# Designs tried in a protein design run: peptides against a protein of PDB entry 5T59. Part 37

Target 1, 112 residues: chain A of PDB entry 5T59
Amino acid sequence: TTPTMQSTSLLTEHLGYPPISLVDDIINAVNEIMYKCTNAMEKYLMQRNIIGKKDFSDEIKIGTAKLESLLENSVDKNFDKLELYVLRNILSIPSDLLEENRFRLLHHEKLV
Target 2, 90 residues: chain B of PDB entry 5T59
Amino acid sequence: EHIRFQRLVQVCNKALEESIRKLQSWEKIHECFPNYGQTREGIENLTVCQQQVIKLWSNLSRVEFDAIFHERSIEEKLNQLDDLINKARS

## One batch from the design tools (peptide; aimed at target 1 N78 N89)

Design b2_p21_1_s1 (made by RFdiffusion4, then SolubleMPNN; from b2_p21_1, 10 letters changed)
Fold by OpenDDE base, seed 1:
Structure b2_p21_1_s1 (fold): chain B 112 residues (1-112), chain C 90 residues (1-90), chain A 21 residues (1-21)
Amino acid sequence: as target 1 above (112 residues)
Amino acid sequence: as target 2 above (90 residues)
Amino acid sequence: SSEFEKENEKILEETKEKLKK
């Protein structure tokens, strides 16, 4: 099920931030990590681009780019799934609790 | 009783593991460097890269995600959410 | 191999420092 506006509002109040913000942080982090990894690989290999008398710089650049693309695709796929799962199943409020009593519980918790 | 944070950690770990799986394939790595990987030194260099990238991926993700979870107080918030839900159902 | 490891360590430490700020 898709999160409702009411659920989002309640969770935002509870969390202190919109649920999507957590997902955004996670996705931004993994993207940063991804590029750090590929960059490190490229730099390492480019420092070792000559074997014998042959320069493999072009192949290294192309190859690293291919690996980056491969990783990007995988990250996109898996973290899209993560986003959906988190928002639907973790940062979610059961529909049966989306009533007046739920609002009171959150309010009570803040006051106590 | 508290299940949401555990699930969050699990799905994060799964996403990270699945994402790096392609780079764990030596065949995939070698295919990207067909000529370079035909040399002894090239193979050695690629082997190091593969190992170290996976290690870096794991280490960075641990540090970054822990920081996010801390900054967002997500364990506490999810535990509280579990408690609220359980209380509402009691 | 050691060079990559050192670089990784550096990247990791830099990342940790950034997160502390």
Scores: peptide ipSAE 0.381, ipTM 0.933, DockQ to the pose 0.975
OpenDDE base, seeds 2, 3, 4, 5: peptide ipSAE 0.340, 0.326, 0.116, 0.118; ipTM 0.929, 0.929, 0.911, 0.909

Design b2_p21_1_s2 (made by RFdiffusion4, then SolubleMPNN; from b2_p21_1, 10 letters changed)
Fold by OpenDDE base, seed 4:
Structure b2_p21_1_s2 (fold): chain B 112 residues (1-112), chain C 90 residues (1-90), chain A 21 residues (1-21)
Amino acid sequence: as target 1 above (112 residues)
Amino acid sequence: as target 2 above (90 residues)
Amino acid sequence: MKEFEEENQQLLKELKEKLEK
C-alpha cells in the first residue's frame, strides 16, 4: 500500500528524518558512483586514445557517454523500484497499527 | 524477528547488481567502441575497463551505502520498528 | 590494468578519507 501522511509523520518521528531522506541518500550515492565509474573509464581510455597512428579520442568520448547513458537508464529503473519497495515495505507501518495504539507505543519507547 | 534491515540490504544489492548487468556484457561494451575495439590494444584496454568498472562499482557502493546506513542509524531504527510492530501484535 | 587499479584504489582512499572527515 501507499504510505500515508500519518505513517510518514510517525516514521519521521521514529527515524529522526523523513523516510524519503534515506532513499535520497541512496540514490544520490549511486548516481555519484555511476559518474565516478564512467569518468574513470573515460580517463583510462583517453590516456590510451592513440593506437598506431589513429586517434580514437572522439570515439572514446562518445562511447563512454553511451555507456553512461546505458548505466543511467538502468540505475533509474532499478532504483525507482527500490524507492517504491523501501517506502512501501520497509519504512512502512502496517495499516492495522496506524491508530492511537501505535502512536502510544512510539511515545512509550521514547520515554523508556 | 528483525527482517526490515535485511530486506533493505537485499534490495540495495539487487538494485546495484541489476544496474550494472548491462555493463557486464562484453557485446554492449564493444558496441560502444566499434573501431577502437577492432584493435588488439583496444580490446585489451576495454577488457580492463570492463573489469575495473565493475569492481569499482561494487567497492564504492559498499563503502558509500554502509556509510549511509551508519549515518542514518537505519539498522537500529528498523530493528526498533520491527520490535514495535511485533509488540503491537502481541 | 595496473594504472586503472591504482586509480580505483585512489578513489576508494579518497572516499574513505572523506567519510572519516
Scores: peptide ipSAE 0.240, ipTM 0.923, DockQ to the pose 0.872
OpenDDE base, seeds 1, 2, 3, 5: peptide ipSAE 0.174, 0.234, 0.236, 0.235; ipTM 0.913, 0.922, 0.922, 0.922

Design b2_p21_1_s3 (made by RFdiffusion4, then SolubleMPNN; from b2_p21_1, 8 letters changed)
Fold by OpenDDE base, seed 1:
Structure b2_p21_1_s3 (fold): chain B 112 residues (1-112), chain C 90 residues (1-90), chain A 21 residues (1-21)
Amino acid sequence: as target 1 above (112 residues)
Amino acid sequence: as target 2 above (90 residues)
Amino acid sequence: MEEFEKLNEEILKEKEEELKK
């Protein structure tokens, strides 16, 4: 179930990049999205920080930070699972193909 | 026949959905703003904020993940991989 | 609501434009 060096090499050749690179892109993207979301949330609420005569700016800042933390934890957990799944089950080569003749097949298809 | 790309999309969607789950909880949102959320306006603002941030999450993830998939040509590559595997097993 | 929506739309549009490049 664990990716082998052979699998990684073959997939890298096939993809044109290491399999992990795709996962990295995905994770980087979701992190960016996450902070964009929390930033937008904070800005929106900060524009509405005064209700009546009370300024809730401090509470808003703290609250949004807490939400960000919650989101961060969830993102980390779920996308770690994603990483494992993708590398093991999607970007993987079955063991029966990890033979010399099958390696050549992959190379042959690339050349054709 | 072609299954890997579909699986990729599925697991991405699942990860995204599970990640945003906490923000989908009004209780969690309100807990972060205990005093602000005791005001009518505060509740309204938080409600809109919650809805819009979830929407933004969904929209941005769609756009950015599609971009990644395109840039990496992953659908094509995974389909080719499926084909190679199937061919090798035949 | 409108402000958040506009912000979200702007961000989304920006990303879409980047995708086209």
Scores: peptide ipSAE 0.240, ipTM 0.923, DockQ to the pose 0.859
OpenDDE base, seeds 2, 3, 4, 5: peptide ipSAE 0.238, 0.234, 0.236, 0.235; ipTM 0.923, 0.922, 0.922, 0.922

Design b2_p21_1_s4 (made by RFdiffusion4, then SolubleMPNN; from b2_p21_1, 8 letters changed)
Fold by OpenDDE base, seed 1:
Structure b2_p21_1_s4 (fold): chain B 112 residues (1-112), chain C 90 residues (1-90), chain A 21 residues (1-21)
Amino acid sequence: as target 1 above (112 residues)
Amino acid sequence: as target 2 above (90 residues)
Amino acid sequence: MEEFEKENEELLEELKKKLEK
């Protein structure tokens, strides 16, 4: 179930980059998005931090941080699963095809 | 015939949806702002935040993931991979 | 609500610009 070195090499040659690179891009992107979202929320609420005569700035900061933490945990969990799935089931070569014939096939296709 | 790219998209969407699930809970949002959320204005503001964060999450992820897929030519590559595998088995 | 929406749009625009370059 775990990708072999041979599979990784073949896929890297096929893709032009290691399979993990795609996953890294995805994970990096979602992390960036996550912080953009939480930052936007904090900014929005901080612009509305005073209700009546009470200043809720501290609560807003703490609360936003808590939400960010919740989101971080969820992102980590779900995208770890994604990583495993992608590498095992999408960017993968069936074991029965991990032989010299498969390698030649890839080269043949590049030459055509 | 071509299945891998579709699966990639599906898994990405699933991960995104599951990741934002907690923020879709009003209760979770409110719990983070117990006093702020006891005010009318606070509730309104939090409601907007919840809605807009989800939208922003969705929009940004769509744009960025599409860009990644394009830059990596992943649809084409996965289709080719499918074809190669199928050909090898034939 | 309008402010958040504006920010949302701005962020999207910024992202698009970044991706174009």
Scores: peptide ipSAE 0.183, ipTM 0.918, DockQ to the pose 0.966
OpenDDE base, seeds 2, 3, 4, 5: peptide ipSAE 0.177, 0.175, 0.180, 0.177; ipTM 0.918, 0.917, 0.918, 0.917

Design b2_p21_2 (made by RFdiffusion4)
Pose (drawn by RFdiffusion4):
Structure b2_p21_2 (pose): chain A 112 residues (1-112), chain B 90 residues (1-90), chain P 21 residues (1-21)
Amino acid sequence: as target 1 above (112 residues)
Amino acid sequence: as target 2 above (90 residues)
Amino acid sequence: EEEEEELEEEWEELEEEQEEE
């Protein structure tokens, strides 16, 4: 289903937070991990940048950054589909409920 | 009958697996370090990275998301939502 | 298994939507 304002309004009330807030926590979380991994990988190699008698510091900075940017694209790509797949299929509303009052059951839930 | 939350776990894992796949390929890893990878020690060091980075990627994401799913009680909100739409359709 | 196949299909459709954008 395609998201609507009633679903956003109702799901915000059921969840206690807008449906997008969960998606923010996920995207924001994975990005922090992405950089935490690349930074950890660069330092592992920089203290191993000299093999034999040659210094590969330049190649490592370019390689670690050349990898980081490829994840920035792939992650932004794959988690936008998540942002979409979730708001359409998981935090989703059928027609059975907004055609004939979903408000009854949510109000009914908070009380009885 | 509780089907929506397991989906949330499936879609998160799905996004992560596709997010790291290019790093599981030794080829693309060596492309970023062509000269450094032509040394024995370089090959050994790069192997230690991709295998550890992947494990770090999997672990950090697994722990946080399980935590986020807890701080927002999403497993329950969705289980309440799954079994609630059924009561409505009935 | 059926849900996984549905997921893969819907996931590929989203990828096609991104490509169109």

Design b2_p21_2_s1 (made by RFdiffusion4, then SolubleMPNN; from b2_p21_2, 7 letters changed)
Fold by OpenDDE base, seed 2:
Structure b2_p21_2_s1 (fold): chain B 112 residues (1-112), chain C 90 residues (1-90), chain A 21 residues (1-21)
Amino acid sequence: as target 1 above (112 residues)
Amino acid sequence: as target 2 above (90 residues)
Amino acid sequence: SKEEEELEKEWKELEEELEKK
């Protein structure tokens, strides 16, 4: 489920940044990559838009837009899963370490 | 012993792989260009384009994600987290 | 691998969870 405030604080102290910041970096990166890919595809095909005497520019524009939309939807879904997985299973602190005695250990380690 | 960073790499690869899966389908590509793909030259262009996009996707993601991991020192931090957890449980 | 299998299981669970939302 949703991480606790305590967990977030401890991880932020450990990482030097909030856990969500890593996820944000990843998502921003993949979005940038996604549009670079679709843009490259459109430009490549638009340079080859005429075959014989027929101009396929309109079809290319529509087609690449469809593929972009398809990729956007897929990226959105899969990286939503990634976000949850990372926050729950990777950037997480076991409940036993959130107890007072274990909590002190994490804080002490940073100070020493 | 150290498992979190490996899991991070794995889940990133999983998300990237699943995201590009539909573009790996020739049928889906062709459906977007029904008339263009009926020409010999069109098929050739689409084939090259598909391959290049997939390669670009893979290469850019590797470079960008590695940069993020480095800038965030995430491998070191996750290894330390693993160590702290293991130490606390011993 | 065993690790990949575990990831896949959790991935499917997340998928189901998100689909319900």
Scores: peptide ipSAE 0.531, ipTM 0.943, DockQ to the pose 0.948
OpenDDE base, seeds 1, 3, 4, 5: peptide ipSAE 0.527, 0.526, 0.520, 0.527; ipTM 0.943, 0.943, 0.942, 0.943

Design b2_p21_2_s2 (made by RFdiffusion4, then SolubleMPNN; from b2_p21_2 with E1S E5K Q18L E21K)
Fold by OpenDDE base, seed 2:
Structure b2_p21_2_s2 (fold): chain B 112 residues (1-112), chain C 90 residues (1-90), chain A 21 residues (1-21)
Amino acid sequence: as target 1 above (112 residues)
Amino acid sequence: as target 2 above (90 residues)
Amino acid sequence: SEEEKELEEEWEELEEELEEK
């Protein structure tokens, strides 16, 4: 479930930054990539908006907006899963190491 | 022995793959452009566009995520974490 | 691979958890 304050503190000390910062970087990056992709798609199609004598600009704008929305929803869901997975399974400290004796080992290793 | 960084890479790839999955569907693409996609030129344009977007998605994500991992020194840090955990259990 | 299967299983569990919220 939710990481403990102790776990977060230990990981922050180890990493040099809070664990959530890594996730934030990843999410920010994928969001930027997402909009670059959708923007590229719209521009590509808008440069090819006229076929014959018909202008498809309106349809292209609506269509690309729909795809953007679809991608946004998918990114949101999948990277929510990623966040939980990373924080629970990757950037986590086993409970046995959160005990007094094991906790000292992590702290000692950092200082030595 | 070192498993956490590998898991990070795997889960990132999983999230990226699942996120782009719907755009890999030609049917879904075509549904968004029902009249445009009824023309020969429209189909050609959509096909190229779809392929380019998928490639762009893949390339940009690789570059950006690798940059993040490097800036955060995450491979080294996760390997160290694995070592610390294993040492504590031995 | 086994690792891939484990990831998939956990991924599905997370999906179920998020859907319930």
Scores: peptide ipSAE 0.465, ipTM 0.937, DockQ to the pose 0.952
OpenDDE base, seeds 1, 3, 4, 5: peptide ipSAE 0.462, 0.465, 0.462, 0.462; ipTM 0.937, 0.938, 0.937, 0.937

Design b2_p21_2_s3 (made by RFdiffusion4, then SolubleMPNN; from b2_p21_2, 6 letters changed)
Fold by OpenDDE base, seed 2:
Structure b2_p21_2_s3 (fold): chain B 112 residues (1-112), chain C 90 residues (1-90), chain A 21 residues (1-21)
Amino acid sequence: as target 1 above (112 residues)
Amino acid sequence: as target 2 above (90 residues)
Amino acid sequence: SEEEEELDKEWEELEEELEKK
């Protein structure tokens, strides 16, 4: 179920920003962290690419890329779930509060 | 009484934990480096690398998410939301 | 905990929902 325009407006007024903005911040952060992790891994291994007389640079690059893709897919799936959960269960207004009398309460509290 | 912020923290941790789960598998790591991982030094390097990445993931996520929560004042806002909902139902 | 179990259930439901899309 998608949040209503009414609930979004009320939450935006309460938060000072649209609910989706929080999710966007979280997703942007985890993406940045993800690439920092994979980059660190590649650099660490590339500094140790030669064992004996064999150069494993190509294998390291391919392997790191595979792990990056794996992590990307996992992040995408899990944070899609997070987005839905947050918008439905955390940043949500119960239906009874969307009625006229309860709607006034939220608006009144913001103004007072 | 206040439940929403706790749920936010929980779901963030859940998403982070599930996302890194595959990198916690030594088998999956080794599969990506089949020849490198057949050497003693390679195994040692991969082991250290795996541990460091997981720690980095955990530390960075904690710092960044806490910063977001602070900048957005989300704990206070969610507590207020809980209070408003509870008051309306009283 | 009960809260964790509830989250796990909802997490699985979300997974099923997203897979169907």
Scores: peptide ipSAE 0.532, ipTM 0.944, DockQ to the pose 0.858
OpenDDE base, seeds 1, 3, 4, 5: peptide ipSAE 0.523, 0.521, 0.517, 0.527; ipTM 0.943, 0.943, 0.943, 0.944

Design b2_p21_2_s4 (made by RFdiffusion4, then SolubleMPNN; from b2_p21_2, 10 letters changed)
Fold by OpenDDE base, seed 2:
Structure b2_p21_2_s4 (fold): chain B 112 residues (1-112), chain C 90 residues (1-90), chain A 21 residues (1-21)
Amino acid sequence: as target 1 above (112 residues)
Amino acid sequence: as target 2 above (90 residues)
Amino acid sequence: SEEDKKLDEEWEKLEKELEKK
């Protein structure tokens, strides 16, 4: 299920930022890391593209592109799961605390 | 008592591990370089490359994620959240 | 560990959920 506006507001107040911002940071970071890895791989192999008298540059470029695509797909799938897990199980407020009396407690703690 | 931050670290590691799993397969690597990988020198290069990429993945993710967690003060915030929830239920 | 098992179970559930979307 999707978190409620009430939950999001309370967590935003508590965290100092919207819960989704943390997930965005994580996803942006892993995407950057992903491309650094694939770029490093391509450069490493392209520096070693000639074996004997044969130039494997084309094969290297195609191969690294395939691996990049494979990694992209895997990252997308797994970090979609991560996003849902974090928002549902970590950055979440139990339903009993969303009741009026418990809601006041969270707000009160922030004010004192 | 404090469980949320531990879960965050755990799920981040899970996502990272599952994401890199296919690159840990030599067969998958070799399939992408069928002719290059038929040469001795090519195999050596691919082997080193695979190892370096995996290490780079691990090291960069650790550094970057720790930085995010620090910048967002997420451990402290999640611990406080745990405490608030536990207090409310007491 | 038990915690790992719980995560794995939730991970599988999420996978199934996302596949339906």
Scores: peptide ipSAE 0.583, ipTM 0.948, DockQ to the pose 0.849
OpenDDE base, seeds 1, 3, 4, 5: peptide ipSAE 0.579, 0.577, 0.576, 0.580; ipTM 0.948, 0.947, 0.947, 0.948

Design b2_p21_3 (made by RFdiffusion4)
Pose (drawn by RFdiffusion4):
Structure b2_p21_3 (pose): chain A 112 residues (1-112), chain B 90 residues (1-90), chain P 21 residues (1-21)
Amino acid sequence: as target 1 above (112 residues)
Amino acid sequence: as target 2 above (90 residues)
Amino acid sequence: ELEEEEEEEEEELEELFEEDE
């Protein structure tokens, strides 16, 4: 289903937070991991940048950064589909409920 | 009958697996370090990276998301939502 | 019926990530 304002309004009340807030926590989380990994990988190699008698410090900075940017694209790509797949199929509303009052059951849930 | 939360776990894992796939290929890894990878020690060091970065990627994401799913009780909110739409359709 | 809905959702999910491939 396509998201609507009632679903955003109702799901915000059921969840206690907007549906997008969960998606923010995920994207924001994975990004932090992405950089934590690349930074960890660059330092593992920089203290191993000299093999034999040659210094590969330049190649490592370019390689570690050339990898980082490829994840920035792939992650932004794959987690936007998640931002979409979730708001359409998981935090989702059918027509059975907004055509004939979903408000009854949510109000009914918070009380009885 | 509780089906929506397992989906949330499936879509998260799905997004992560695709997010890291280009790093599982030794080829693209060596393309970023062509001269460095032509040395024995370089090959050994790069192998230690991709295998450890992947493990770090999997672990950090696994721990946080399980934590985010806890701080927001999403497994329950969705289980309440799954079994609630059923009561409505009935 | 529930197993069919699950399989449909798995297929849609896989197709969504394979659209750019």

Design b2_p21_3_s1 (made by RFdiffusion4, then SolubleMPNN; from b2_p21_3, 8 letters changed)
Fold by OpenDDE base, seed 2:
Structure b2_p21_3_s1 (fold): chain B 112 residues (1-112), chain C 90 residues (1-90), chain A 21 residues (1-21)
Amino acid sequence: as target 1 above (112 residues)
Amino acid sequence: as target 2 above (90 residues)
Amino acid sequence: DLKKKIEEFEKELEELFKEDE
């Protein structure tokens, strides 16, 4: 179930920021980490690109690029699932709390 | 009683684990470096590289995600949300 | 109780993140 505008507003008030902002932080962080990892891998191997008299620089560059692509695809898929779950199930308000009386409770707690 | 933050941590960990799973496969690593990985030194380098990347992934994700959770005060906020929901249902 | 909930959710996560394609 997709979050309602009402739940988003209530959660934004509660959190002090829109729920999607948390997910954005998480996704931005993992993307940064991902590229740090792949960059480190490439640099490590490029420092060891010559074995004997053979230069493996081209193979290393291609190989690390392939691994980066694999990781990118995996990150995208898995964190898309994470986003959906977090927004729908963790940062969510049950329907019974969206009723008038329950709505007042959330608002009251914010003011007190 | 509080469950939402625990689930947030669990789902984050699961996403991280599943994302790095393919890099944990030696076969997939080796396939990307078919000739390099046929040399003794190449195998050694790839082995160390694989281990270091996985460790880096784990360490950086822990630090960064904890920082996010702290900056967003998400544990407190989710606990409060749980309490509000439970109170409303009482 | 908490341990049980954690384990149950881990099962749900396994289903959520399993590869189907």
Scores: peptide ipSAE 0.542, ipTM 0.943, DockQ to the pose 0.516
OpenDDE base, seeds 1, 3, 4, 5: peptide ipSAE 0.540, 0.540, 0.537, 0.540; ipTM 0.943, 0.943, 0.943, 0.943

Design b2_p21_3_s2 (made by RFdiffusion4, then SolubleMPNN; from b2_p21_3, 7 letters changed)
Fold by OpenDDE base, seed 5:
Structure b2_p21_3_s2 (fold): chain B 112 residues (1-112), chain C 90 residues (1-90), chain A 21 residues (1-21)
Amino acid sequence: as target 1 above (112 residues)
Amino acid sequence: as target 2 above (90 residues)
Amino acid sequence: SLKEEIEKWEKELDELFEEDE
């Protein structure tokens, strides 16, 4: 479940950075990508805002904003799951290796 | 033998796929543009836009995530972690 | 709940990686 201080320290030493830093990079990246996508969508449609005699600019802006909100909610939910999964199942140290003797072994192997 | 990096790639793909899933629904797209989508040209524009956004999402995520993985040397580090764990249990 | 959903997620991913092992 929740990582211990000991496991975090060991992983930080091994990785050269705290495990959470990787997750932060991923989340920051997807957020940036998300807004690039919605911005591109708005721009594309705004270049095609007039059909016949009707100007759909207002509808396009509102519609794109709704899609952005939808995407934001989905990204938030799914990458919260990702964060927990990564920290629990990927960037984790089994409990048997957190014992004192195994702790020394892990540190020793890095130095050799 | 080396499983952690594979898991990382899988969970990233899963999160990305689930995040974009609703935008893959034409019905949801159309609902956001009720009047615009009642025109022939509007439908065509929305169709192209939807496809382009999904493609952009996929391409940008691939490039950015690969860059992160490289900068963090995460494949190597996770493989080493697997090896250390396996050694300790042998 | 969120916890239950995450657990399902984890099981799914675990099964997936086992298949590709």
Scores: peptide ipSAE 0.227, ipTM 0.922, DockQ to the pose 0.122
OpenDDE base, seeds 1, 2, 3, 4: peptide ipSAE 0.138, 0.161, 0.085, 0.082; ipTM 0.915, 0.915, 0.911, 0.911

Design b2_p21_3_s3 (made by RFdiffusion4, then SolubleMPNN; from b2_p21_3, 10 letters changed)
Fold by OpenDDE base, seed 1:
Structure b2_p21_3_s3 (fold): chain B 112 residues (1-112), chain C 90 residues (1-90), chain A 21 residues (1-21)
Amino acid sequence: as target 1 above (112 residues)
Amino acid sequence: as target 2 above (90 residues)
Amino acid sequence: SIEEEIKKFEEELDNLFNEDK
C-alpha cells in the first residue's frame, strides 16, 4: 500500500518528524560511508602503487573508480528498495486505524 | 508483540549486505586491477585492501545507523506504534 | 517463535532484494 497524507501527518505527529526524514538520514549515512570506503581503498593502493619498477597509479585510479561506480549503483538500487519497504510497511498505519474513531484514538494518546 | 523495529534493523542489514556483495567477490576485485593483480605483491595488497574495506563498511554502518536510531528514538516510537495498533485491534 | 518469525522475514527479504536477479 502507498502512504497517504493522513498517515504521514499522524506518523509525523507520533515521531516528531516526517517518516521520510528517517530514510533520508539512513541514505545520507550510507552514501557518506560508501565514499569513505572507496576513498580509503584508493589511498591504500596509491600508497602501494609501485611494484618492482612499474608504476600502477593509472590502473589503480581507473580500477577504484570502477569499483566506486559499482558500489554506487548497488547502494542506489538496494536502498531504494529499503525506502519503499520502510515507508510502506514499517512507518505505516493500517487502514483500520485511519478511520475516524481510530484516528481520534491516536491523537488522544498524544494529548493525554 | 513488537515487530516493526526488528524488521527495520533486518531490512537495513539486508540492504547493507546486498550493497557490499560484489566487493566481496575476489574475482570482481581482480578484474578491476588486471595487471596489478598479476604480481604477488599486488595480490597481497588487494587482499588486505578488500578485507579492510569490508570491515570499514560494516563498522561504520553499525555505528552510524545506531546513532540515527538513537537520535530519532525509532525503537521506542515503533514499539509505541505496535502497541497502539494492537490496542486498537483488541 | 521469535526466531521463526525472524527466519521467515529473512526469506521475504531475500525475495524482495533478489527480485531483479
Scores: peptide ipSAE 0.517, ipTM 0.939, DockQ to the pose 0.594
OpenDDE base, seeds 2, 3, 4, 5: peptide ipSAE 0.507, 0.511, 0.512, 0.514; ipTM 0.939, 0.939, 0.939, 0.939

Design b2_p21_3_s4 (made by RFdiffusion4, then SolubleMPNN; from b2_p21_3, 7 letters changed)
Fold by OpenDDE base, seed 2:
Parts: structure tokens; C-alpha cells; sequence
Structure b2_p21_3_s4 (fold): chain B 112 residues (1-112), chain C 90 residues (1-90), chain A 21 residues (1-21)
């Protein structure tokens, strides 16, 4: 199920930031890491592009691009799953605590 | 008692592991470099490259994710959330 | 107990990240 507006508000108050902000940080980080990895791979191989008088630069560029695409697809897929799970199960408030009496408790605990 | 942060770490690790899994396949690596990988030196270079990339992936992700968790104080916040939930249910 | 919960969740993660293709 999708988190409620009430849950988001309570968690934002508790965290000091919207729950989605944490996920955004994670996703942005992994994307940055991904491109650093693929760039490093290309650079490493391009420094070793000539073997036996044959220049494999074109093949290396194409190959690394393919691997980058493969990694991009995998990252997107897996971190979409992560996002859904985190927002629904980790950064979530059980429905029983969204009742009026429990809501007051959460708010009170923050103020005290 | 405190489970949310533990699960956050676990799901992050799982996502990272699954994301890099295909790069751990030598067959998939070789397929991207069919002619380069037919040379002895090419194979050696690809092997080293593969290993280095995987290590880089692991190291960078650890450092960056730990930094995020620290900056967001997420362990403390999630522990507090667990406590609040448990308290409310008691 | 913590370790047991850890293992249980690993099983859930296995299902969550299982290939759907």
C-alpha cells in the first residue's frame, strides 16, 4: 500500500525531512557510483587498447557502453524495489498508530 | 526490538548486490568484448578490470551510504520510531 | 533473536528481489 499523507507528515516531523529525501539520496548516490565504475572501466581498458598491433578502441567503447546500459537497467530495477520497500515498510507508521489517540502520542513525544 | 535500521541496511545491501550481479558474470563481460577477449592480454585485462570494478562498487557504496545514513541520522531516527511504536502498543 | 530476525528478513529480500522476467 502507498503511504498516507498523515504518515508522511508524521515521519517528516520525526525525521526532520520527508521520507522520500532519504531514498533520493540513496538513488543519487548509487547512480553516481555507477557512472564512476563504468568510467573507470572504460579508462582502464582504453589504456590497454592496443594488442598485437590491433587497436580495439572502438570495441572497448561499444563494449563499455553496453555494460553501462546493463548496469543502468539493473540499478533502476533493483532500487525501484528498494524505494517501494523502504517507503512502505521501513519509513512507515502502522495503521493502528494513525488513530487519533496514537497520533497525539507521537506528536507529544516529539514535543516532550 | 530495533529492526527498521537493520532492515534498511539489509535491503540496501541486497539492492547493491543484485545490481552488480550481472557484472560478476564473466560470460556477459566477454560478450561485450568478443574480439578483445580472444586475445590473451585482452582476457587478462578484462579479468583485472572486472575485479577492480566490483571492488570499486563495493567500496564506494559502503562509504557513500554510510555517509548518507550519518547525515540523515537514520539509525537514531529509526530506533526512535521503533521505540515509539512499541510504546504505543504497550 | 536478532540474528534470527536477520535471517528471516533475508528470505523476504530473496523473494522481493527475485527475477520476475
Amino acid sequence: as target 1 above (112 residues)
Amino acid sequence: as target 2 above (90 residues)
Amino acid sequence: EIEEEKKKFEEELKKLFEEDE
Scores: peptide ipSAE 0.614, ipTM 0.945, DockQ to the pose 0.533
OpenDDE base, seeds 1, 3, 4, 5: peptide ipSAE 0.614, 0.610, 0.611, 0.611; ipTM 0.945, 0.945, 0.944, 0.944

